# Ledger of designs, part 28: peptides against a protein of PDB entry 4BOS

Target 1, 163 residues: chain A of PDB entry 4BOS
Amino acid sequence: PVLTRTVVPADNSCLFTSVYYVVEGGVLNPACAPEMRRLIAQIVASDPDFYSEAILGKTNQEYCDWIKRDDTWGGAIEISILSKFYQCEICVVDTQTVRIDRFGEDAGYTKRVLLIYDGIHYDPLQRNFPDPDTPPLTIFSSNDDIVLVQALELADEARRRRQ
Target 2, 163 residues: chain A of PDB entry 4BOS as posed
Amino acid sequence: PVLTRTVVPADNSALFTSVYYVVEGGVLNPACAPEMRRLIAQIVASDPDFYSEAILGKTNQEYCDWIKRDDTWGGAIEISILSKFYQCEICVVDTQTVRIDRFGEDAGYTKRVLLIYDGIHYDPLQRNFPDPDTPPLTIFSSNDDIVLVQALELADEARRRRQ

## One batch from the design tools (peptide; aimed at target 1 N12 D70 W73 I120)

Design b1_p20_5 (made by RFdiffusion4)
Pose (drawn by RFdiffusion4):
Structure b1_p20_5 (pose): chain A 163 residues (1-163), chain P 20 residues (1-20)
Amino acid sequence: as target 2 above (163 residues)
Amino acid sequence: DLAEREALFAQKAAELRASR
């Protein structure tokens, strides 16, 4: 089986669309983004002690309004929140310098999902099977460390191809 | 609508690359 990127629209909401794709087992639905952003705002507004002005670069309310727009990009804050909400590890494979940032690293989730990130875009990763009957898988066991190795190699290859 | 949003994204990504 081969680790594969599926290209989602680069409409400013790719982070949410990609996360949704993988946690829902391979469903591409761009319309999920507004609701996922509202979910983020709900969680950010619920903990102003943690989501402080220093962390957000603005007021808690300003951040909530900002993230609810259809043209702002999700990042580490959003990803950390979505990992907890979905109760899975979200592994972002960064093809800029070829590394993996593992959200939910120490929460003991049983599940793991992967996104590929080039500094501008987010797309989901999935495992494809050469058997006509076996659909792609997007959710992996937390014990499954080999998929992380395959993702690192895909990151190397993706970096070479992009250059 | 989607084409406008992709054009905006492309513009923003180009500006971010130029700033780096």

Design b1_p20_5_s1 (made by RFdiffusion4, then SolubleMPNN; from b1_p20_5, 9 letters changed)
Fold by OpenDDE base, seed 2:
Structure b1_p20_5_s1 (fold): chain B 163 residues (1-163), chain A 20 residues (1-20)
Amino acid sequence: as target 1 above (163 residues)
Amino acid sequence: DLAARIEAAAAKAAALLAAR
């Protein structure tokens, strides 16, 4: 089994496309972004006490309007929200630093998904199997630390190729 | 329909969070 990167479109919504891909078991749907943006806005709007201006960097209402735009980029806040919504750990391996940022790591989730980030773009990660009839795996056990090592190796290789 | 599924999920999530 090999951990591989699926390149999604380099548009303003690569984070949403990537998250959707991994949580839905490997379904590539770049058209998912508008409704995922709305999902996030609904969650944020429902809890203004938690999603405060201090957390969002703007008022709750301003954030909701902002994230629903088709030209705004998602980041750590959106990943945190999606982790909570999908009840899974979201691990982001950064090819610039060769480090993994883990979202939802203390929530006790039994599953994790992985993204790769290069500073401006998110892509989903998947495990491919030797048997061509076995579909790729995108949802891993939270106990599977091997996949994290593989993600770091993948990121390190990507970093070396850019040097 | 993906849009319908997401909207339904969003409504459920919003309801849960509003009840906290």
Scores: peptide ipSAE 0.032, ipTM 0.646, DockQ to the pose 0.027
OpenDDE base, seeds 1, 3, 4, 5: peptide ipSAE 0.026, 0.022, 0.025, 0.027; ipTM 0.637, 0.587, 0.609, 0.620; seed 3 fails the geometry check

Design b1_p20_5_s2 (made by RFdiffusion4, then SolubleMPNN; from b1_p20_5, 11 letters changed)
Fold by OpenDDE base, seed 5:
Structure b1_p20_5_s2 (fold): chain B 163 residues (1-163), chain A 20 residues (1-20)
Amino acid sequence: as target 1 above (163 residues)
Amino acid sequence: DLEARIARAEARAAALLAAR
């Protein structure tokens, strides 16, 4: 089995496309962003006490308006929200630092998904199997440490190709 | 502990990369 990268469109919604891909088992849907943005806004609006200005960096309403714009980029806050919504760890391997940033690590989820990030773009990761009849895997056990090693190897290779 | 497991994985990755 080999961990591979699926390149999604380099638009302002690559994070949402990538998350959707991995949590839905490998479904590429570049049109998923508007609904995911609305989903995040709905979640944030529903709990203004938790999603405070201290967390959001802006008022609850301002954030909701901001994230629903078609040109705003998702980041750590959005990943954290999506982790909670989909009830899985979201592990982001950074090609610039060759480190994994873990979201939802304190929630006790049994599943994890992986993204690769180069500082300006997110892509999803998947495990391909030798058997062509076995579809790629995008949702891993939170006990699968090997996939994290493979992700770091993949990130290091990507880094070296750009340096 | 998840954090410990991740740290172990990262250490293993570093070792493997250094062996290349």
Scores: peptide ipSAE 0.072, ipTM 0.690, DockQ to the pose 0.023
OpenDDE base, seeds 1, 2, 3, 4: peptide ipSAE 0.020, 0.021, 0.027, 0.021; ipTM 0.527, 0.516, 0.569, 0.507

Design b1_p20_5_s3 (made by RFdiffusion4, then SolubleMPNN; from b1_p20_5, 7 letters changed)
Fold by OpenDDE base, seed 4:
Structure b1_p20_5_s3 (fold): chain B 163 residues (1-163), chain A 20 residues (1-20)
Amino acid sequence: as target 1 above (163 residues)
Amino acid sequence: DLAAREAAAAAKAAALLAAR
């Protein structure tokens, strides 16, 4: 089995598309972004005490309006929210540092999904199997440390290609 | 400005991690 990346459009909504891809078992749907943006806004608006200006960098209401725009980028805030919403660990391997940022790691989730990030773009990761009739896996056990090693290897290779 | 956006994202990430 090999861990591979599926390139999604660089349309400012790559994070949402990538998360949707992995949590839905490998469904590529770039049209999911508007609804996911609204979901984020709803969750942020529901807890202004936690989602404070210190975290958001702007008022709660301003952030909600901002994230619902088609041309704004999701980041760590959105990943954290989506981890909680989908009840899974979201692991982001960074090709610039060859490190994995784990969201939801202390929540006790039994499942994890993986994204690859290059500083400006997110793509989903999947495990391909030798049998071509076996669909790729996007949802892993949170105990699967092999997939994390494979993600680091993939990121290291990506970094070498860019240098 | 891409650098400014990246810096802002990093700051938000740090704040979020510190708050949780």
Scores: peptide ipSAE 0.025, ipTM 0.618, DockQ to the pose 0.059
OpenDDE base, seeds 1, 2, 3, 5: peptide ipSAE 0.015, 0.022, 0.022, 0.023; ipTM 0.462, 0.634, 0.532, 0.647; seed 3 fails the geometry check

Design b1_p20_5_s4 (made by RFdiffusion4, then SolubleMPNN; from b1_p20_5, 9 letters changed)
Fold by OpenDDE base, seed 5:
Structure b1_p20_5_s4 (fold): chain B 163 residues (1-163), chain A 20 residues (1-20)
Amino acid sequence: as target 1 above (163 residues)
Amino acid sequence: MLAEREARAAAKAAAALAAA
């Protein structure tokens, strides 16, 4: 089995498209972004004490209006919220640092999904199998550290290609 | 498009966010 990258559109919603892809088992749907943005805004609006200006960099209301725009980028705040919402660890391998940032690692989730990030773009990762009748896997056991090693290998290779 | 997934995750999300 080989871990591979699925390139999603380089639009401002690549994070949402990528998360949707992995949590839905490999469904590519760029049109998912508006509703995911609204979901995040609803969650943020529901807890203005926790999602304060200190965390958001703007007022709670300003953030909610901002994240619902189709041209604003998601990041760590959105990943954290989506990890909690989908009850899974979201592992982001960074090609610039060749490091994995794990969101939800201390929550006790049994499942993990993987994204690859280059500083401006997110793509989903999937495991492909030799048997063509076995569909790619996007949801892994949180105990599967082999997939994390494979993700680091992908990131390191991507970095070497750019050097 | 997210309705089915959201329905299944609603209770889990509420509990997780309350603990944050």
Scores: peptide ipSAE 0.025, ipTM 0.655, DockQ to the pose 0.027
OpenDDE base, seeds 1, 2, 3, 4: peptide ipSAE 0.025, 0.023, 0.025, 0.025; ipTM 0.615, 0.635, 0.620, 0.664

Design b1_p20_6 (made by RFdiffusion4)
Pose (drawn by RFdiffusion4):
Structure b1_p20_6 (pose): chain A 163 residues (1-163), chain P 20 residues (1-20)
Amino acid sequence: as target 2 above (163 residues)
Amino acid sequence: SDKEEAEALQRELYEEQVAS
């Protein structure tokens, strides 16, 4: 089986669309983004002690309004939040310098999902099977460390191809 | 629109990254 990127629209909401794709087992639905952003705002507004002005670069309310727009880009704050909400590890494979940032690293989730990130775009990763009957798989066991190795190699290859 | 400007910015940044 081969680790594969599926290209989602680069409409400013790719982070949410990519996370949704993997956590729902391979469903592409761009319309999920506004609701996922509202979920983020709900969680950010619920903990102003943690989501402080220093962390957000603005007021808690300003951040909530900002993230609810259709043109702002999700990042580490959003990913950390979505990892807890969905109760899975979200592994971002960064093809800029070829590394993996593992959200939910120490929460003991049983599940793991992968996104590929080039500094500008987010796309989901999935495992494809050469068997006509076996659909792609987007959710992996936390014990499954080999998929992380395959993702690092895909990151190397993706970096070479992009250059 | 703001959304279209944000999408155009992503394309420009990506083209600059590929050209490097």

Design b1_p20_6_s1 (made by RFdiffusion4, then SolubleMPNN; from b1_p20_6, 14 letters changed)
Fold by OpenDDE base, seed 3:
Structure b1_p20_6_s1 (fold): chain B 163 residues (1-163), chain A 20 residues (1-20)
Amino acid sequence: as target 1 above (163 residues)
Amino acid sequence: SSLDAAIAERERLSAAQRAA
């Protein structure tokens, strides 16, 4: 088995497309972003005490309006929210630093998904199998540390290619 | 709720992938 990336469109919604891909078992749907943005806005709006201006960098309502725009980027806060929503750990391997940021790692989730990040763009990761009839795996056990090692190797290779 | 549905769907997909 080999961990590989699926290149999603380099648009403002690559994070959402990537998350959707992995949590839906490998479904590439670049049109998923509007609904996911709405979902995030709904969650944020539902808890203004937790999602405060201090966390959001803007008022709760301003953030909700902002994230629903089709030209705004998702980041750590959106990943955190999506981790909570899908009840899974979201692991982001950074090709610039060859480090993994784990979102939801302390929540006790049994599942994890992986993204690869180059400082701007997000792509989803999947485990491919030698048997072509075996579909790729995008949802892993949170105890599967092998996939994290593979993600680091993949990121390291990506970094070397850019240097 | 949408949250519950998403959680259930995730588990379903994960299980399906493991069974493949």
Scores: peptide ipSAE 0.030, ipTM 0.556, DockQ to the pose 0.023
OpenDDE base, seeds 1, 2, 4, 5: peptide ipSAE 0.024, 0.028, 0.024, 0.025; ipTM 0.592, 0.671, 0.593, 0.642

Design b1_p20_6_s2 (made by RFdiffusion4, then SolubleMPNN; from b1_p20_6, 13 letters changed)
Fold by OpenDDE base, seed 4:
Structure b1_p20_6_s2 (fold): chain B 163 residues (1-163), chain A 20 residues (1-20)
Amino acid sequence: as target 1 above (163 residues)
Amino acid sequence: SALEEAIAARRAASAALRAA
């Protein structure tokens, strides 16, 4: 089995598209972004004590309006929220540093999904199998540390190829 | 959509996780 990258459109919503891809088992749907943005805004708005100006860098209301724009980028806040929402660990391997940032690692989730990040763009990762009729796997056990090693190897290769 | 259905199903669970 080989861990591979599926390149999603390089639009402002690549994070949302990538997350949707992995949590839905490998479904590419770039049109998912507007509803996911609204989901983020709804969750942020629902807990102004937690999502404070100190965390958001702007007022709660301003952040909600900002993230709902189709030309703004999702980041760590969105990943954290989506990890909680989908009840899975989201692991992001960075091709610039060849390091993995784990979101939700202490929440006790049994599943993890993986993204690859180059400092600007997010793509989803999947495990392909030798049998072409066996669909790729995008949801892994949170105890599967081998997939994290494979992600690091993939990121290292991407760095060497300047991907 | 599948996402909209998932949103409806998981919002309560998400809120509980944030409160914990």
Scores: peptide ipSAE 0.029, ipTM 0.690, DockQ to the pose 0.022
OpenDDE base, seeds 1, 2, 3, 5: peptide ipSAE 0.025, 0.027, 0.028, 0.028; ipTM 0.643, 0.603, 0.663, 0.620; seeds 1, 5 fail the geometry check

Design b1_p20_6_s3 (made by RFdiffusion4, then SolubleMPNN; from b1_p20_6, 12 letters changed; failed a check: too like the target's own chain)
Amino acid sequence: SALEEAIRRREELAAAQRAA

Design b1_p20_6_s4 (made by RFdiffusion4, then SolubleMPNN; from b1_p20_6, 13 letters changed)
Fold by OpenDDE base, seed 4:
Structure b1_p20_6_s4 (fold): chain B 163 residues (1-163), chain A 20 residues (1-20)
Amino acid sequence: as target 1 above (163 residues)
Amino acid sequence: SALDEAIARRKALAAAQAAA
């Protein structure tokens, strides 16, 4: 089995598209972003004490309006929220540093999904099987540390190839 | 935390991109 990258559109909503892809088992739906952005805004608005200006870099209301724009980028805040929403660990391997940021790692989730990040763009990761009739796997056990090693290897290769 | 570090990196990247 080989861990591979599926390139999603670079349309400012790559994070949302990538997350949707992995949590839905490999469904590419670039049109998912508007609703996911609204979901983020709703969750942020629901807890202004936690989602403070110190965390958001702007007022709670300003952030909600900002993230709902179709040309703004999701990041760590969104990943954390989506991890909680989908009840899974989201692991992001960074090709610039060849490091993995784990979101939701202390929540006790049994499942993890993986994204690859180059400092600007997010793409989903999937495990392909030799049997062409076996669909790729996007949801892994949170105890599967091998997939994390594979992700690091993939990121290192991407770095070497300047991907 | 990992979240705090990731947020910090994102903000730093944004600042660098704005300055570039």
Scores: peptide ipSAE 0.028, ipTM 0.540, DockQ to the pose 0.055
OpenDDE base, seeds 1, 2, 3, 5: peptide ipSAE 0.019, 0.022, 0.017, 0.018; ipTM 0.528, 0.544, 0.539, 0.541

Design b1_p20_7 (made by RFdiffusion4)
Pose (drawn by RFdiffusion4):
Structure b1_p20_7 (pose): chain A 163 residues (1-163), chain P 20 residues (1-20)
Amino acid sequence: as target 2 above (163 residues)
Amino acid sequence: SPRLEELLREREEAYREEQE
């Protein structure tokens, strides 16, 4: 089986669309983004002690309004939140310098999902099978460390191809 | 939309400049 990127629209919501794709087992639905952003705002507004002005670079309310727009990009704050909400590890494979940032690293989730990130775009990763009957898988066991190795290699290859 | 495409072009251009 081969680790594979599926290209989602680069419409400024790719982070949400990519996370949704992998946590739902391979469903591409761009319309999920507004609701996922509202979910983020709901969680950010619920903990102003943690989501402080220092962390957000603005007021809690300003951040909530900002993230609810259709043109703002999700990042580490959003990913950390979505990892907890979905109760899975979200591994972002960064092809800029070829590394993996593992959200939910120490929460003991049983599940793991992968996104590939080039500094501008987010796309979901999935495992494809050469068997006509076996659909791609997007959710992996937390014990499954080999998929992380394959993702690091895909990151190397993706970096070479992009250059 | 044209507005969103423009924001993305601007972000990509700024990113390429930082890679120089």

Design b1_p20_7_s1 (made by RFdiffusion4, then SolubleMPNN; from b1_p20_7, 12 letters changed)
Fold by OpenDDE base, seed 3:
Structure b1_p20_7_s1 (fold): chain B 163 residues (1-163), chain A 20 residues (1-20)
Amino acid sequence: as target 1 above (163 residues)
Amino acid sequence: SAAIAAKLAEREAAFRAAQL
C-alpha cells in the first residue's frame, strides 16, 4: 500500500474539491464547490455568536457573501467547519514545513481523511493497493498513524523535488 | 450539480439538528 495524491484543478476551490474527494471515497468532482460553499455559508449564518467577527475577520453576513463567491479561497475556518460537518478528522500535511495539522483531533472522531498542502493549493491523498481490483482508500481510522507517517514521507519527497 | 446539492442539503439539515 502506498499513499498518493490526486491532483485537482489549481483554482480557488481546490480545498472544497479535495475535501469532497476524500469524504466521498475518491470522487473527483470540481462541480461540488458551489454547493459546499453554500453549505459553509449556511452553517456560519446559523450561529453568529460562535462565528463572530473576531473569528471570521469580517461580519457574519460579509463572510457568508464572501465564501459563496467562486474566486475566494478556503482555509482553516472552512476546514474546521467541514471536519465538524463530516464528523471526521481532516489532516493536512504541509509540503513546505513537512508537518501535519489536524483538524477535529479533539472531537473523538473515528475517521480521518488527508490532504496535502503546498502553501496555496490543496490536493487529496489516497492509499493505493497492489491489487488493481482493490479501490483506493481515502477514509482512514483515526487510529491509523501509519498513514500520517506516509503523508509526511510524501510531503518530504515533494519538498525535496522543489529544492 | 443538483445531485450534490440535494445530498448536502440533507446532511446540512441533520447537522443543524445535531447542533441544537
Scores: peptide ipSAE 0.077, ipTM 0.714, DockQ to the pose 0.023
OpenDDE base, seeds 1, 2, 4, 5: peptide ipSAE 0.017, 0.028, 0.023, 0.028; ipTM 0.429, 0.644, 0.569, 0.676; seeds 2, 5 fail the geometry check

Design b1_p20_7_s2 (made by RFdiffusion4, then SolubleMPNN; from b1_p20_7, 13 letters changed)
Fold by OpenDDE base, seed 1:
Structure b1_p20_7_s2 (fold): chain B 163 residues (1-163), chain A 20 residues (1-20)
Amino acid sequence: as target 1 above (163 residues)
Amino acid sequence: SARIAALNAAREAAFAASQQ
């Protein structure tokens, strides 16, 4: 088994597309972003005390309007929200730093999914199997630390290719 | 938290750059 990247469109919604891909078991749907953006906005709007201007960098209302645009980019706030919504740990391996940022790691989720991030673009990761009849795996056990090692290796290789 | 802040900052910077 090998961990591989599925390149999704660089259309400003790559985070949403990538998250959707992994949490749905490997379904590529570039049209999923509008609804996911609305979901984010709904959750942000539902708790203005937590999602304050201090957290958002803008007013709650402004952020909700902003994230619903088709050309704005999601970040750690969105990942945190989506982790909680889908009840899974979202692990982001950063190819610039060769670090894994784990979102939802303290929530006790039994599942983890992985994204690869280059400072701008997000792509989903999946485990491919030698047997062509065995579909790729995108949802891992939160105890599967081997996949994290493989993700770091993938990030290291990506960084070396850029140098 | 510093790492999370950096990710958010990178998002904003990337968006601004994409509009140029």
Scores: peptide ipSAE 0.069, ipTM 0.709, DockQ to the pose 0.059
OpenDDE base, seeds 2, 3, 4, 5: peptide ipSAE 0.055, 0.050, 0.066, 0.066; ipTM 0.705, 0.698, 0.709, 0.710

Design b1_p20_7_s3 (made by RFdiffusion4, then SolubleMPNN; from b1_p20_7, 9 letters changed)
Fold by OpenDDE base, seed 2:
Structure b1_p20_7_s3 (fold): chain B 163 residues (1-163), chain A 20 residues (1-20)
Amino acid sequence: as target 1 above (163 residues)
Amino acid sequence: SERIEALLREREAAFLESLL
């Protein structure tokens, strides 16, 4: 089994496209972004006490209007929300630092998904199997630390290619 | 897109309900 990267469009919604890909078992659909943006906004709007200006960097209402735009980028806040929504750990391997940022690691989720990040762009990761009839895996056990090692190796190779 | 929207809205409603 080999961990591989699926390149999604380098548009402003690559995070949403990538998350949707991994949580839905490998379905690539960039058209999902507007709906996912609305989902995030609705969740944030539902709890203004928790999603405060201190967390959002702007007022609750301003954030909701901002995230629904088609030209704004998602980040750590959106990943945290999506981790809670899908009840899974979201692990982001950074090719610039060769480190993994884990979202939802303290929530006790049994599932994890993986993204690769280069500083401006997100892509989803998947495990391919030798048997062509076995579909790639995008949802892993939260106890599968081997996949994290493989993600680090993939990021390290990516960094070397850019150097 | 329409199918995705419907599915996400359904899941969203369930999630919001779980927060109560």
Scores: peptide ipSAE 0.044, ipTM 0.683, DockQ to the pose 0.023
OpenDDE base, seeds 1, 3, 4, 5: peptide ipSAE 0.027, 0.024, 0.025, 0.026; ipTM 0.567, 0.644, 0.651, 0.645

Design b1_p20_7_s4 (made by RFdiffusion4, then SolubleMPNN; from b1_p20_7, 13 letters changed)
Fold by OpenDDE base, seed 2:
Structure b1_p20_7_s4 (fold): chain B 163 residues (1-163), chain A 20 residues (1-20)
Amino acid sequence: as target 1 above (163 residues)
Amino acid sequence: SPEIAALNAEREAAFEASLA
């Protein structure tokens, strides 16, 4: 059981591609981005009181128009929304700081997924098994702390490679 | 993708229902 990184295209939609990959059990589909952008915009537009300018940094309508562009980058706000939508904890391990940012950790979800972030690019993480007939795992128990340790080790190794 | 759109439509309906 080894935690590995699947490199997705370095385009403006790497976050969406990575999230889609892990929540769908390991399906790589960069064409998912436009629909996921629409999904985010729909959720934000549905609750302008919660998704206020204070939260978004721009008006609700401006954000919705912005996120639906094909050249805008996703971040913490989108991850938080997707965590709620998919009912799972999203853990992002940062290779620059070797720390994990946890989204949805206080929501009581039983599932978690993992991404790796280098400051500009997101990739999905998966657990590979020695048995070639066993498909990689992308959805983990929220009680699986071993996978978090493995993610930190992976990030630490990635940092050393760049130094 | 129409397949992605269809799946997300189902999930979105369930999500909205959970917020009610």
Scores: peptide ipSAE 0.159, ipTM 0.778, DockQ to the pose 0.022
OpenDDE base, seeds 1, 3, 4, 5: peptide ipSAE 0.157, 0.135, 0.158, 0.144; ipTM 0.780, 0.762, 0.778, 0.771

Design b1_p20_8 (made by RFdiffusion4)
Pose (drawn by RFdiffusion4):
Structure b1_p20_8 (pose): chain A 163 residues (1-163), chain P 20 residues (1-20)
Amino acid sequence: as target 2 above (163 residues)
Amino acid sequence: STPADVAENLAQRQLERETL
């Protein structure tokens, strides 16, 4: 089986579209983005002690309004939140310097999902099978550390191809 | 979608990496 990127639209919401794709088991639905952003705003507004001005670079309310736009990019705050909401580890494979940032690293989730990130774009990763009957898998066990190794190698290859 | 402010978005992402 081979680790594979599926290219989602680069419409400013790729982070949400990619997370949705992997946590829902391989469903591409760009229309999920506005709702996922509202979910983010709901959670950010619910904990102003944590989501402080220092963390957000603006007021809690300003951040909520900002993230609800269709043209703002999701990042680490959004990913940390989505990891808890979906109760899975979200592993972002960064092809800029070839490393993995593991959200939910110490929450003991049983599930793991992967995104590939080049500093500008987010796309989902999935495992493809050479058997005609076996569909791609996007959710992996937290015990499954080999998929992380394959993702690191894909990050190396992706870095080489992009250059 | 509305055109994104690339500079603002990149700065926000950098801020999140530094603050979390």

Design b1_p20_8_s1 (made by RFdiffusion4, then SolubleMPNN; from b1_p20_8, 10 letters changed)
Fold by OpenDDE base, seed 4:
Structure b1_p20_8_s1 (fold): chain B 163 residues (1-163), chain A 20 residues (1-20)
Amino acid sequence: as target 1 above (163 residues)
Amino acid sequence: TSPGDEEANKARRELERKTL
């Protein structure tokens, strides 16, 4: 089994496309972003006490309007929200530092998904199997630490390709 | 850092983010 990267379009919504890909079991849908953005805005608007200006960097209403734009980029806040919504740990491996940021680690989720990040662009990760009849896996057990090691190896290789 | 920056940093730590 090998962990591989699926390159999604380098548009303003690569984070949303990547998250959708992994949580849906490997479905590439670049048109998913508008609904994903509205979902995040709805969640944020529903709890202004938790999603405060201190967290958002702007007022709750300003953030909701901002994230629904088709030309704004998602980041850590959006990943955290999506982790809670999909009830899974989202692990982001950074090719610049070869480190993994884990979102939802303490929530007790049984599942984890993985993204790869290069500082501006997100792509989804999947596990491929030698048997061509076995479909790729995008949702892993939260106890599967081997996939995290594989993600670090993949990121290290990506870093070396840019140096 | 400003008091606002400190508050923001504290709030961001509540997003259940950990670096491995």
Scores: peptide ipSAE 0.034, ipTM 0.648, DockQ to the pose 0.057
OpenDDE base, seeds 1, 2, 3, 5: peptide ipSAE 0.033, 0.031, 0.033, 0.031; ipTM 0.666, 0.632, 0.641, 0.643

Design b1_p20_8_s2 (made by RFdiffusion4, then SolubleMPNN; from b1_p20_8, 7 letters changed)
Fold by OpenDDE base, seed 4:
Structure b1_p20_8_s2 (fold): chain B 163 residues (1-163), chain A 20 residues (1-20)
Amino acid sequence: as target 1 above (163 residues)
Amino acid sequence: TSPANLEENLAQRELERKTL
């Protein structure tokens, strides 16, 4: 089995497309972003005590309006929210540093998904199997540390291609 | 490699986002 990258469109919503891809088992839907943005805004609006200005960098209402725009980029805040919503660990491997940032690692989730990030663009990761009749896997056990090693290897290869 | 808490995660990725 080999961990592979699926390139999603380089639009303003690559993070949302990538997350949707992995949590839905490998479904590419670039049109998912508007609803995911609204989902995040709804969650943020529902708990202004937790999602405070200190966390958001702006007022709760300002953030909700901002994230629903079609030209704003998702980041750590959005990933953390989506991790909680989908009840899974989201692991982001960085091709610039060849390190993994883990979101939701202390929440006790049994599942994890993986994204690859190059400083500008997010893409989803999947495990492909030699048997063509076995579909690719995008949702892994939180105990599967092998997939993290494979993600680091993939990121290292990507880094070398840019050097 | 991974931040110990949410605040550290957010700070790290927000820095990256601001440098896009």
Scores: peptide ipSAE 0.026, ipTM 0.613, DockQ to the pose 0.058
OpenDDE base, seeds 1, 2, 3, 5: peptide ipSAE 0.009, 0.023, 0.021, 0.021; ipTM 0.455, 0.599, 0.581, 0.534

